# Ledger of designs, part 78: peptides against a protein of PDB entry 4PN1

Target 1, 261 residues: chain A of PDB entry 4PN1
Amino acid sequence: KIEMNFLNKPIVPDTTKVISNFLTHYLITEPVEHVEIEAKLGTLIDLETQNRFEFPVMNETILNPEFNLRTRFESDMTASEHKYLNEFLNQAFRDSQKPGRLPFAYKHTKQVDLFYETEDNSRDKIRVSKNQSDNQVLACVKKRRVADLFLYCPNDAFDIRISISDELPVSMPSGNQQPSLTRLKDRVGYVHQEIKIDLTKTTQNDPVYDTTERHELEVEFGNIADLRDRAQKAKDGMEAPLFRRVQLFMDNVRILRREHS

## One batch from the design tools (peptide; made by RFdiffusion4, then SolubleMPNN)

Design b1_p16_1_s1 (from b1_p16_1 with N1D K3R S10A E12K)
Fold by OpenDDE base, seed 1:
Structure b1_p16_1_s1 (fold): chain B 261 residues (1-261), chain A 16 residues (1-16)
Amino acid sequence: as target 1 above (261 residues)
Amino acid sequence: DPRILTVEQAEKLYLE
């Protein structure tokens, strides 16, 4: 018989604890009502060098938001990297359909996002999402980024931004309003154990500049109610369920960020 | 949901 350690009890990595606390704050302490929690793969860019940020650490580390490291996060990746991840996830999907495995669900959506200014000149714009095929309205929301947590991952192809957002459902803009911005989104979504993995190609036309295309990969908690319940339990002294869920989430993120073309 | 793909459909679908 082999034991886990000298206490024969599970040990929780600091990363899991820190992220769990971060999530708990915006789930329970100062709860965001219509919360979206996602991790995006990307690159921390040093504003001074415009190259990938360099920090004197040898492994995954959460950056302390109390310090201004003079960085920006770019959630874009190359088309080749995006394609590689797509192929990788397709293979993972296929493998998960085998007996004895928990299967991925797979969904493909093409939508148009229309952005509208608010009459009160609020910082948040109204986003109307429509299905490209039938023009059906999928959502009408004001999305606000509430908080970010950045992970520097020196050994991997990508760094990570974990974001807390508030997606407030709102009424459709009046018919006399014109969108200030239109974006096309081609998204393939993989769901495994209620964790959503989305590959998204976004195309934006600019009247002045050339068409811009972005390739993004995001990992999202698909069951916020469950996560909130786990966070509440954690606040009440039972942390294990939350830690397990965060660990699962981060393991999926870790798998993905290691992949490169 | 018509947007949910079968296994066969998924195997042939790649995001460019």
Scores: peptide ipSAE 0.008, ipTM 0.448, DockQ to the pose 0.014
Fold by OpenDDE base, seed 3:
Order: C-alpha cells, then structure tokens, then sequence
Structure b1_p16_1_s1 (fold): chain B 261 residues (1-261), chain A 16 residues (1-16)
C-alpha cells in the first residue's frame, strides 16, 4: 500500500496559497467592482542589463511587490513562439473534442480598438472595440490596472504577470471626438472549464517607428462571479474551492509557458 | 465577425 505522504492528504503548493491570497484581496477585502484577472506570458527584464532578469532561485517564484527589483515586464513574444503556441493550442482543442474529454470552445475575432481621451483628462483612456469588418461596437470600457503579481520562471521560456484590472463599462465618446490611438487585433480565443486562453496579434501604426506588431498570450478567469464566491468561502474558512480553481488556472499557465519553438 | 469556429476551421487558423 502506498500513501501520498505521512498524513495521506493532499498538500496545497505554496504558490497556490500566495496567489489565492492575492486574488482574495481584490475580490473580497478591497473589492474591484468590474474586475478582470489575467496572466500574461512574457519576460522580466533587468533594467540594469536590459537582459532577462536573473534572480538567485532555481524554480517558479513569486516576486515580492514590496521590493523594487528594477525590472520591467515585456508581454511580447516572437512571431515564431506565437505560432508554435497557436499550433499547440489547436492540437489541444482537437484532442479535447474526443469522447470522455471536456471540450474547448474556440472563437476567432478581428477587431479595431479606438482609444479616446477622457473629458477629465485622466490617465485612463476610453477603449472602444469594434468589429473590424462592419464596425459593430463590441465594447466600450475604461480600463485601469490595479495590481500586478510577477512570477519569475527560470526553467521556462516565459515569465508571468498576473494582473488585476478594473474594466468599467462606459458610454460611447461623443461623435465629435477623435481617437488618440488605434490598434488592430487579431485574436484567437480558447475556453476550457471557464478559463480563457487568448492569442493576440496586435498591429499599431506609429508615425515615427512605422507599423509595429505585438504577439501576446494571456490566460484569464472566465467566471469572476464563481471566483468571487470561492474567495468569499475562503475568507469564511473554506479554502479548498479557491485553491482548486487557482491550481487549475496556474497549471494551464504552466503548460503554456513551457511551450516554445 | 467574431465567431465560434469548428474543429476543422480551427486546424487551419494560425496567427503569425
């Protein structure tokens, strides 16, 4: 007979606990009303060397936000890496359609994002997203970054930024207002067990640097209401549901950050 | 327009 440990009970990884507490803060303690919670794949850059950050750790680790490590996070990846992830996710999608599996949902969108200055000249811009083909309005929001949590992943191709954002639905800008910035987005979205995985190619025209492209992969909690409920239960002493959901989320992120061309 | 694609359509879709 084999037991998993001397208590014969599952053990929650420390990373799961730390992230769960982070999420609980912005879901329950100081709740963000229109919260978006996503993880982006990218690279922690050392501002001193301009190379990937090198921290004296040997595995996935959450960086303490109280310490200024003089880093920046670059959420961009190469076209080759992006393509590889796309192929990988397509295969995962196909495999999930087999009997006995929970299937992915798949959605492809092409949109244009128009950014407008606010009347109060706040730093936050209004983003109007439209369908690229017929200009149908898909969303109009004012997004504000609330908090970030960074994971340094020395053994993987990518580091991770988990972001808490407030995405407030707002009214359309006045018809006389001109956008300050426009971006084209080609997005492929995969949803599995209410966790969203998006591959996005963004094109932006720059008057100085010409047209630039960005390639991003993000993982998002697709059911915030459920997550908030789990976080509330955790505050009430039942942590298991939240831990399970965070573990699922992070396992998906871990799968993706290990894949590269 | 944004759409849900079939498995077959997904196989042919790649972002560069």
Amino acid sequence: as target 1 above (261 residues)
Amino acid sequence: DPRILTVEQAEKLYLE
Scores: peptide ipSAE 0.015, ipTM 0.457, DockQ to the pose 0.014
Fold by OpenDDE base, seed 2:
Structure b1_p16_1_s1 (fold): chain B 261 residues (1-261), chain A 16 residues (1-16)
Amino acid sequence: as target 1 above (261 residues)
Amino acid sequence: DPRILTVEQAEKLYLE
């Protein structure tokens, strides 16, 4: 018989604790009412070199937000990388349909996002999302980025940004208003154990610049109510449920960021 | 729901 360690008890990785605490803060301590929590694959760019950031660490590392590292995060990848991940997830989807597995759910959505200026000229714009096919309104929100947590991943193809956002439902803009910006989103969504994985191709038309296309992969907590409940329990001294959920989330992220063609 | 497609259907639409 073997044991896990000299206490024969599971040990929570420090990364899990740090992320869990980060989430707990914005779920419970300073709660965001309409919270969205997602991780995006991308690249930490060194503002000085304009190349991928280099940090003297050898593995996945959460960057301390208290330090100005003079970086930006580019939540983008090449079309080929995006295609590869799509194929990878398609295979994962197929495999999950086999007996003995928990199946993925799969959804393809095409939407247009219309951005409107607010009457008070606030920084945050109103986003109206519509289905491209029938123009049905899917959402009308004012999204505010609340906080970010960056993971530098030197051994993987991508770095990670975990973001806390507030998506406040708001009234539709006046019919007389014209959108200041429009974005087309072609999204392939996968859901496994209430964790959402989205591949999104975003097309944006600029009157001055040519049409730009972005390829993004994001992983999102699909059950915020459950997550908030787990976070509350953690605040009350029972951390295990939250840790397990965060670990699952991060494992999915880790799988994805390691894949490359 | 017309947005629920097979993997093959969705891949075609997404990558074209």
Scores: peptide ipSAE 0.014, ipTM 0.481, DockQ to the pose 0.013
Fold by OpenDDE base, seed 5:
Structure b1_p16_1_s1 (fold): chain B 261 residues (1-261), chain A 16 residues (1-16)
Amino acid sequence: as target 1 above (261 residues)
Amino acid sequence: DPRILTVEQAEKLYLE
């Protein structure tokens, strides 16, 4: 007979605890009403060198937000990397359809996001999302970035930004108002156990700046109500359900950030 | 509205 350890009990990784606490804060302690929680793959860039940040650690490390490391996060990857991840996820999708597995769901979305300035000139813009095919309005929200948690991953292809956002539904902008920014999004979405994985090609058209294209991969909690329930239970002393959900989320993120061609 | 496509159809995303 084999035991896990001298207590013969599973041990929760410290990373799981830290992230769980981070999420609990914005789910329960200072709750964000229309919360979106996602992890984006990208690169922590050293502002001094303009190269990938180098920190004296040898493994996945959550960066302390209290310290200014003079970095920026680039939520982008090469077209080649993005294509590889798409192929990887396609294969994972196919494999999950086999007997004995929990299947992926798959969706392909093409939308345009129109950003408008607010009357109060706040930094938060109103985003109107429309379907590219029929111009149907999908959403009109004021999205506010509430908090970020960065993971430096020296052994992997990508670093991670976990973001807490508030997507407040708002009324449509005035018909006389012109968008300050437009983004075309071609998104392939995979859902497994209510964890959403999106590959997005974004083309940004700015009236002032040149057109830019980005290739992004994001992992999102697909069931916020369940996550909030788990977080509440954690506050009440039962942490296991939250830890399990966060562990699942992070394992999926870890799989993806390790993959490259 | 998101469309449900086959994996093969989705692969065309990078061929456009």
Scores: peptide ipSAE 0.015, ipTM 0.461, DockQ to the pose 0.014

Design b1_p16_1_s2 (from b1_p16_1, 6 letters changed)
Fold by OpenDDE base, seed 4:
Parts: sequence; structure tokens; C-alpha cells
Structure b1_p16_1_s2 (fold): chain B 261 residues (1-261), chain A 16 residues (1-16)
Amino acid sequence: as target 1 above (261 residues)
Amino acid sequence: DPRILTVEKATKLYLE
């Protein structure tokens, strides 16, 4: 007979605990009302060298946000990497349709994001997302980045940024207002066990990037209500449900960040 | 998207 360990009880990786606590803070302790929680694949760039930062660690490491590491996070990847991930996820989708598996769902959308300045010229812009096919409004939100948690992943192609955002639904801008920025998005979204995986090609004239096209992959918690419930239970002393959900999320992220062309 | 003919096409960001 084999036991899990000398206690014969599940043990939670420290990474899971740290992330769980991070999420609990913004779900329960100081709750963000319209919270979005996503992980983006990208690269931690050393601001001095403009290359990927090299931290003196050998595995997945959550960076301490209290330290200014003089880095930026680039959520872009190459077209070839993005294509590979698309093919990989498509195969995963197909495989999940087989008997005995939990199936993926998918949604392919082409949308345009229109960004508008607020009347008070606040930092937060209003984003109107429209379906390119019929111009139907998909969303109108004012998104505020609340917090980030960075994972340096030296053994993988990508580093990870976990972001907490507040997506406040707002009224549509006035008809006479011109967008300050227009972004075209070609997005394939995959959902498995309420974890959302989005591959997005974004066409934009963005001064931050040298290219007009961005290639992004993000993983998002698709059921915030459930996650909040789990976080509340964790605050009440029952942490296991939250840990399991975070573990699932991170395992999916880990799978994806290992895949590259 | 009603314009999508097949799942394969529907999931491809990089069409041939």
C-alpha cells in the first residue's frame, strides 16, 4: 500500500497557497466588485537589457511585488509561438470530445475594441467591444487594473502575469465622442471546466510595441461566483476547495507555458 | 458564428 506522504494527507504546494491568498484578498478581504482574474503568458523583460530577466531561481517562482525589479511584462509572443498554441489547443479541443473526457467548448470571435476617454480624463478608459460581423455591442466597460502577481518560469517559454482587474459596466459613450484607440481582435476562446483560455491576435497601432499585431494567450477563471464562494470558505477555515480550483487553474497555465514552437 | 462551416475552421486563427 502506498500513501501520499507520512501524514497520508494531501499537501498543497506553496505556490498554490500564495496564489490562493492573493486571490482571496481581492475576492473577499478587499473585494473587487466586478473582478476579472486572468493569467497572461508573456515575458518579464529587464528594463536595462531589454531581454528576458534572469532571476537566480531554477523553477516557477512567484515574485515578491514589494520589490521593484525594474522589469516590465510583455504579454506578446511570436506569431509562430501563437500559431503553435492555436494548433495545440485545437488538438486538445478535439481530444476532449472523445468519450470519457470533459469536452471543451469554443468560440471564435472577431471584434473591435473602441477605447474612449472619460469625461474627467481619468486614467481608466471606457472600452466598447463590438462584434465585427454585425456591430453588436459585446461589452462596455471601464477596466481598472487592481493588482498583478508575476511568476518567473525559467524552464518554460513564458512567464506569467496574474492580474486582478475591475471591469465596471458603464454606459455607452455619447455618439459624438470619438474613440482614442481602435483595436481589432481575432480571438478563439476555449472553455474547459469553467477555465477560459483565449488566444487573441490584436491589430493595433500601439506605440508600446514595435509591431502592429500582438499575439496573446490568457487564462481566466470563468466562474467568479464559484471562486468567490471557495475563497469565502477558505477564509472560514476550509481551504481545500479554493486550493483545488487554483491548482486546476495553474496546471492549465503550466501546460500552456510549456508549449512553444 | 453562423459563417463557420466546420469546427476546424472555427478554431483556427491562422488560416491557410
Scores: peptide ipSAE 0.164, ipTM 0.716, DockQ to the pose 0.013
Fold by OpenDDE base, seed 5:
Structure b1_p16_1_s2 (fold): chain B 261 residues (1-261), chain A 16 residues (1-16)
Amino acid sequence: as target 1 above (261 residues)
Amino acid sequence: DPRILTVEKATKLYLE
C-alpha cells in the first residue's frame, strides 16, 4: 500500500550515475587493459591553509576534475582511527559468519615492497612485492595512475579518492639493480561479495625525514571482468546492473567513512 | 569461543 514515489519505481542517485559514467569511460570507451579501481579514505587539504578543504556544500559531493581547486589528497589517518576501523571490520566479519548472512573472507599478510627504476628512466617505477615470512615474490608490476575522482564528504571523518590505475605485470629487475625505495606493509584484507576492503600499515625509512608510518584504508572492486561486462551493458542501454554494483561499492565506502572513535 | 578468538588474533593489526 506504500509506494516508493509518484512513479512507484526505483530511482538511481545522481552520484551513482556520475561514478558509473566515470568508470565506464576507463572500462569501455578508453579501456585500461590491466585496470585497478579503488577508493581510498583520506583528507582533501587546502594548499593555501593546509587545513581540510572547505567547500560550500552540505553533503557528499563529487568534485569537478576540470577545475583546479588548489587541493591535495592525503590518504592517511591516525593510528587510533585505523585501530577503530580494524576492530569494526573484525566485528563485521564475525557477524557475517552467522546463519543467514553472506560471510566475509579475510587474509592477513606482511610484505615488503621494493621499488626499482626502469631501464628507460620512465616516471613509473617497478614494484616487487615479497612475503616477509618466506621471501616469496607475490607480484612484480609497473603501476600507472590514470585518473582520479574526488568526493568531498563534509559530514564524515574522511573524504574519498576513487582512482583508476593500470597495473602492468613486468619481468623482475636485473639482479644487480638496487631498489630506490623499500616499504614494509602489514595488511588485513577483507572480502565481501567480491568487494575488497584493505587496512594497511606502511612503514618507510627515510634518511632525511626519519621513519614514518602510514595508515590506509582502501576499497576495491574485486571482479573487474564482471564490472566491465556491466559497463558494456550500460553502454548498450541496460544500466541497472552497473548501477547496482556501483551502489553496493559506494554503500560500503559510506559505511566505513562514517565510522570513527 | 576459541574459533572466534583465533580469528580475532589473526585479523588484529594493533596490540592492546
Scores: peptide ipSAE 0.221, ipTM 0.805, DockQ to the pose 0.013
Fold by OpenDDE base, seed 3:
Parts: C-alpha cells; sequence; structure tokens
Structure b1_p16_1_s2 (fold): chain B 261 residues (1-261), chain A 16 residues (1-16)
C-alpha cells in the first residue's frame, strides 16, 4: 500500500496559501468593488543591471512587497515567443474539443483603445475600447492599479506579476474631448473553466519614436463573484475551495510560463 | 471575415 505522505492527506503548497491570502485581502478584508485579478507573463528587471533579476533562490518565489528590490516588471515578450504561445494555446483548444474533455471557448477581437484625461485631472485615465471594424463601444472604464504580487521564476521563460485592479465603469467622455493616447489591440482570448487567457498584440504610434508593438499574455479569474464567495468561506474557516481555485489558476500560469520558442 | 475559414485561423494572431 502506498500513501501520499505520513498523514495520507493532500497538502497545500505554501505558494497557494500566500496568493490566496493576498487575494482574500482585496476581495474581503479591504474589498475592491470592481476588482480585476490577473497574472501577466513578463520579466523582472534589475534596475541596477537592466538585466533579468537574479535572486538567491532556485524555484518559483513570491517576492515580499515590503522590500524594495530595485526591480521593474516588463509585461512583454518577443514576437516569436508570443507566436509560439498562440500556437500552443490553439493546440490546447483543439485538444480540449475531444470527447471526455472540458472545452475551451475562444474569442478573437480587434479593438482600439482611446485614453482620455479626466475632468478633474486625476491620474487615472478613462479608457474607451471600440471594435475596429464597426466602431462599436466595447467598454468605457477607469482603471486603477491597487496592488501587485511578483513571482520570480528562475527556471522558466517568464516571471509573473499578479495584479489587483479596480476597473470602474464610467460614462463616455464628452464628444468634444480628444484622446490623449490611442492603442490598437489584436487579442485572442481563451476561456477554460472560467479562467481567461488572453494573448494581445498592442500597437502604439508615438509621435517621436517609431511605432512600437507589445506582446502580452495574461491570465485572469473569469468569475470574480465565485472567487469572492470562496474567499469569504476561507475567512470563515473553510479554505479548501479557495485553495483549489487558486491552484487551478496558478497551474495554468505555470504551464504557460514554461513555454517558449 | 473571409480569412476565418477554420477555428485555427480564427485563433491565429500571426498569419503566415
Amino acid sequence: as target 1 above (261 residues)
Amino acid sequence: DPRILTVEKATKLYLE
């Protein structure tokens, strides 16, 4: 007879607990009303060397936000890496359509994001997203970054930033107001078990610099209400549902960050 | 979109 361990019970990784607690804070303790929770793939850059951050750890490690490690996070990758991930996810989509699997859903959108200054000159801008083909308004929001949690992943192609944002729906700017910034986005979104995976190519025209293209991959919790319920249960002493959901989320992130061209 | 003939094409960000 073989057992899992000397208790013969599953054990929750510490990473799952730390992330769960982080999420619980902004879901329950100091709740963000219009919360968005996402993980972006990218690179932790050492501000001193301008190279990828090096830390004396050998595996996935959550960085303590209380310490200034003199880093920045670049949520970008090469076109080749992005292409590889697109192909990888397309294959995963196809495989999920087979009998006995839970299927992916997908959505491919091309949109333009228009950024407007607020009337009160607040730091946060209003973002109007429109469909490129018919100019239909997809969203109008004011987004505020609330908190970040960084994972240093020395063995993988990418590091991870988990971010908490407040995405407030707002009314459309005045028709006389001009956008301060315009971005074109080509996005393929995949959904599996209410976890959203987005590949986005962003093109921005700069009047001074050449047109720049950014390549991003993000993983998002697709059911915030459910997540909030799980977090509440965790606060009430039942942590398992939250841990399971966070584990699912992180496993998807881990799969993706290991892939590279 | 005439380019979207299959699911594969519909999900491609990089056209060959």
Scores: peptide ipSAE 0.230, ipTM 0.759, DockQ to the pose 0.012; fails the geometry check
Fold by OpenDDE base, seed 2:
Structure b1_p16_1_s2 (fold): chain B 261 residues (1-261), chain A 16 residues (1-16)
Amino acid sequence: as target 1 above (261 residues)
Amino acid sequence: DPRILTVEKATKLYLE
């Protein structure tokens, strides 16, 4: 008979614990009311070199937010990389439709995001999202970035930013108000076990600069209520359900960040 | 499978 270890019990990776604690803080301890939790694939850029950050570690490492590492995170990739991931996820979707698997769901949406200044001139803008086809309002929110957790992934194509955001529903801006910024989003979303994976092409027209296109991949917890419940249980001493959910989330992220053409 | 073809078309972000 083979045992898992000398205790014959599962052990939780430290990464899982750290992330779980991070999430618990903003779910339970200092709860964000309209919380959004997502991981974006991108690159940690060293501000000094303007190249990908180099840290003396050999594997996935959560960076300590208490230290200023003089980095920025670029949540972007090349069109080629993004296309590859789209093809990869499409194949994963197809494979998941086979008997014995849990299937993906998908949704392809094209929306326009209109950003408006607030009446109080606060830093946070109001975002109105509309469906491009019928101009139906999908959402009107004020989004605030609450916290970030960065993972340096030297062995993979991408680094990871896990973000906690507060997405507050707000009233539509006045009809006479003009948007300060407009973004077109072409998004394919995949859902598997309530984990959302979104590939998004964002086009932004700048009056001064040429049209820019961004290519983003994000992984999001699709059931916040369940996650909050798990976090509460963890706070109360039952950590396993939260750890399992975080592990699932991170495994999906790990799969994606390793893929490249 | 027509359903697969539909999905393939629907999930493409990049047109060839």
Scores: peptide ipSAE 0.239, ipTM 0.808, DockQ to the pose 0.013

Design b1_p16_1_s3 (from b1_p16_1, 7 letters changed)
Fold by OpenDDE base, seed 5:
Structure b1_p16_1_s3 (fold): chain B 261 residues (1-261), chain A 16 residues (1-16)
Amino acid sequence: as target 1 above (261 residues)
Amino acid sequence: DPRILTVEKATKIYLE
């Protein structure tokens, strides 16, 4: 008979614990009211070399946010990489429709985002999202980035940024106000076990990345209420439900960051 | 993928 280890019990990876603690802080300790939690695939860039950051590690590593590593994160990929991931997810969708599996849900959306300055001249802008076909308002929010956690992944094509954001619903801007920025978004969304996976093509003028079209892949927790409940249980001493959910999320991220042409 | 950091590179960076 084979046992898992000398205790013959499952063990939680340290990565799972660190991420779980990070999430618990912004779910429970200093709670963000309208929290959005997502992971984006991208590249950690060394500001000195403008190449991918090189760190003396050989596997997935959470970077300590207390240190200034002189890096930036680029949440973009090539059109070819994006297309490959789309085809990969389409196949995963088809396979999940088979008997005995939990099926993916699929949605394709095209929207326009209009950004407006706030009345108090705050740094955060109001974003109005509309459906491109009928101009129906989908959302009107003020989004604030709260915290980031970076994972350096030397063995994969992409590094990971996990972001905590506050997405506050707000009233529509005044009718006479003009948007400061307009963005077109073509999004293909997949949902499996309440984990959202989005492939997005964004058309805009981006002076930072010198691109007119951006290709992004993001993974998001689709049930924040459940996640918050799990985090509360963890604070109360029962960590297993939170660890299981974070493990599921991270495994999906790991699958995606390993896929490339 | 040229963006993947090899074990050799990681080791070299550590030694330097």
Scores: peptide ipSAE 0.009, ipTM 0.451, DockQ to the pose 0.034
Fold by OpenDDE base, seed 3:
Structure b1_p16_1_s3 (fold): chain B 261 residues (1-261), chain A 16 residues (1-16)
Amino acid sequence: as target 1 above (261 residues)
Amino acid sequence: DPRILTVEKATKIYLE
């Protein structure tokens, strides 16, 4: 007879617990009303060396936000890496359509984001997203970054930033107002078990920077209401549902960050 | 740069 361990019960990884507590804070304790929770693949860069950050750890680790490690996070990848991930996800999509599997959903969108200054001159801009083909308004929001959690992943192609944002729906800006910034987005979205995976190519003309093409991959919780419910249960003493959902999310992230061209 | 976050710009988190 073989058992899992000396208790013969599943064990929760410490990373799952830490992330779960982080999420619970912004879901329940100090709740963000219109919360968006996403993980982006990128690179932690050492400001001193300008190379990828090196820390005396040998595996995935959450960086303590209370310590300034003199790093920056770049949420970008090469075109070739992005293409590879696209092909990888396409294959995963195809495989998931087979009998006995839970299928991916797929959506391809091309949109333009128009950024407007607020009437009160607040720091946060209003973002109007429109479909490129018919100019249909997809969303109008004021987005605020609330919190970040960084994962250093020395054995993988990418490091991870988990972000908490507040996306407040707002009314359309005045027709007389001109956008301060325009951004074009080509996004391929995959959804599996209410976890969203997006590949995005962004083209932006910036007055400070030359025209840049950015390649991003993000993983997002697709059902915030369910996640909030699980977090509440955790606060009430039942942690297992939250841990399972966070584990699912992180396993998807771990699969993706290991892939490279 | 919207692509880059520094540690200084990162927000403090509160763990339970």
Scores: peptide ipSAE 0.006, ipTM 0.333, DockQ to the pose 0.081
Fold by OpenDDE base, seed 4:
Structure b1_p16_1_s3 (fold): chain B 261 residues (1-261), chain A 16 residues (1-16)
Amino acid sequence: as target 1 above (261 residues)
Amino acid sequence: DPRILTVEKATKIYLE
């Protein structure tokens, strides 16, 4: 007979605890009402060298926000990397349709995002999203980034940013207002066990970053209500359900960041 | 939580 350890009980990795506490803060302690929680694949860039950040660690490491490491996070990737991940996820989708597996759901969407300045000239812009085919309005929101947690992953192709955002529904801009920015988005979405994985290709004339096309992969919690419930239970002393959900989320992220062409 | 990084403390390139 084999046991898990000398206590014969499961043990929670420290990474899971740290991330769980981070999420609990913005779900329960200082709750964000319209919260979006996602992880993006990208690269931690050293501002001094403009190369990928180097830190004397040998595995996945959550960076301490209290230290100014003089880094920026670039959530973009090459077209070839993006294509490879698309093919990888397509295969995972196909395999999940087999008997005995939990299937992926798949959705392909093309939308145009129109960004508008707010009347009070706040930093947060209003985003109107429309379907490219029929121009039907999909959403009108004001999105505010609340917090980030960065993971340095020296053994993988990508580093990770976990972000908390507040996505507030707002009224449509006035008819006489012109958008300050227009962005075309081609998104392929995969959902497995209520974890959303999105590959997004964005076409944009970006005067700030001089980027015509961006390629991003994001992993998002698809059931915030359930996650909030689990976080509340954790605050009440029952942490296991939250830890399990965070572990699932992070394992999916870990799979994706290891894949590269 | 002072150990949580806010958007003002880092520069980012992201889609939205």
Scores: peptide ipSAE 0.000, ipTM 0.283, DockQ to the pose 0.066
Fold by OpenDDE base, seed 2:
Structure b1_p16_1_s3 (fold): chain B 261 residues (1-261), chain A 16 residues (1-16)
Amino acid sequence: as target 1 above (261 residues)
Amino acid sequence: DPRILTVEKATKIYLE
């Protein structure tokens, strides 16, 4: 008979614990009311070299937010990389439809995001999201970035930013107000076990600069209520459910960040 | 992927 270890009990990776604690803080301790939790694939850029950050570690490492590492995060990839990931996820979708598997759900959406200045000239803009086809309003929110947790992944094509955001529903701006910024989003979404994976092409027209296109991949917790429940249980001493959910989330992220053409 | 850091490169960074 083979045992898992000398205690014959599961052990939780430290990465899982750290992330779980991070999430618990903003779910329970200092709760964000309309919380969005997502991981984006991108690159940690060294502000001094303007190249990918180089740190003396050899594997996935959560960066300590208490230290200023003089980095920025670029949540972008090439069109080729984005296409490859799309094909990869399409195949994963197809494979998941087979008997004995839990299936992906798939959705393709095209929306336009209109950004408006607030009446009080606050830093946070109002975002109105509309369906491109019929201009139906999908959402009107004021989004605030609350916290970030960065994972440096030297062995993979991408680094990871886990973000906590507050998406506060707000009233529509006045009809006479013009948007300060417009973004077109072409998004293909995959959902597996309530984990959302989105590939998004964002087009932004700048009156001064040429049209820019961004290619993003994000992984999001699709059931915040369940996650909050798990976090509460963790706070109360039962950590296993939260750890399992975070592990699932991170495994999906790890799969994606390792894929490249 | 040229963005991937090799073990060798990581080692050099540590030693420099």
Scores: peptide ipSAE 0.022, ipTM 0.576, DockQ to the pose 0.032

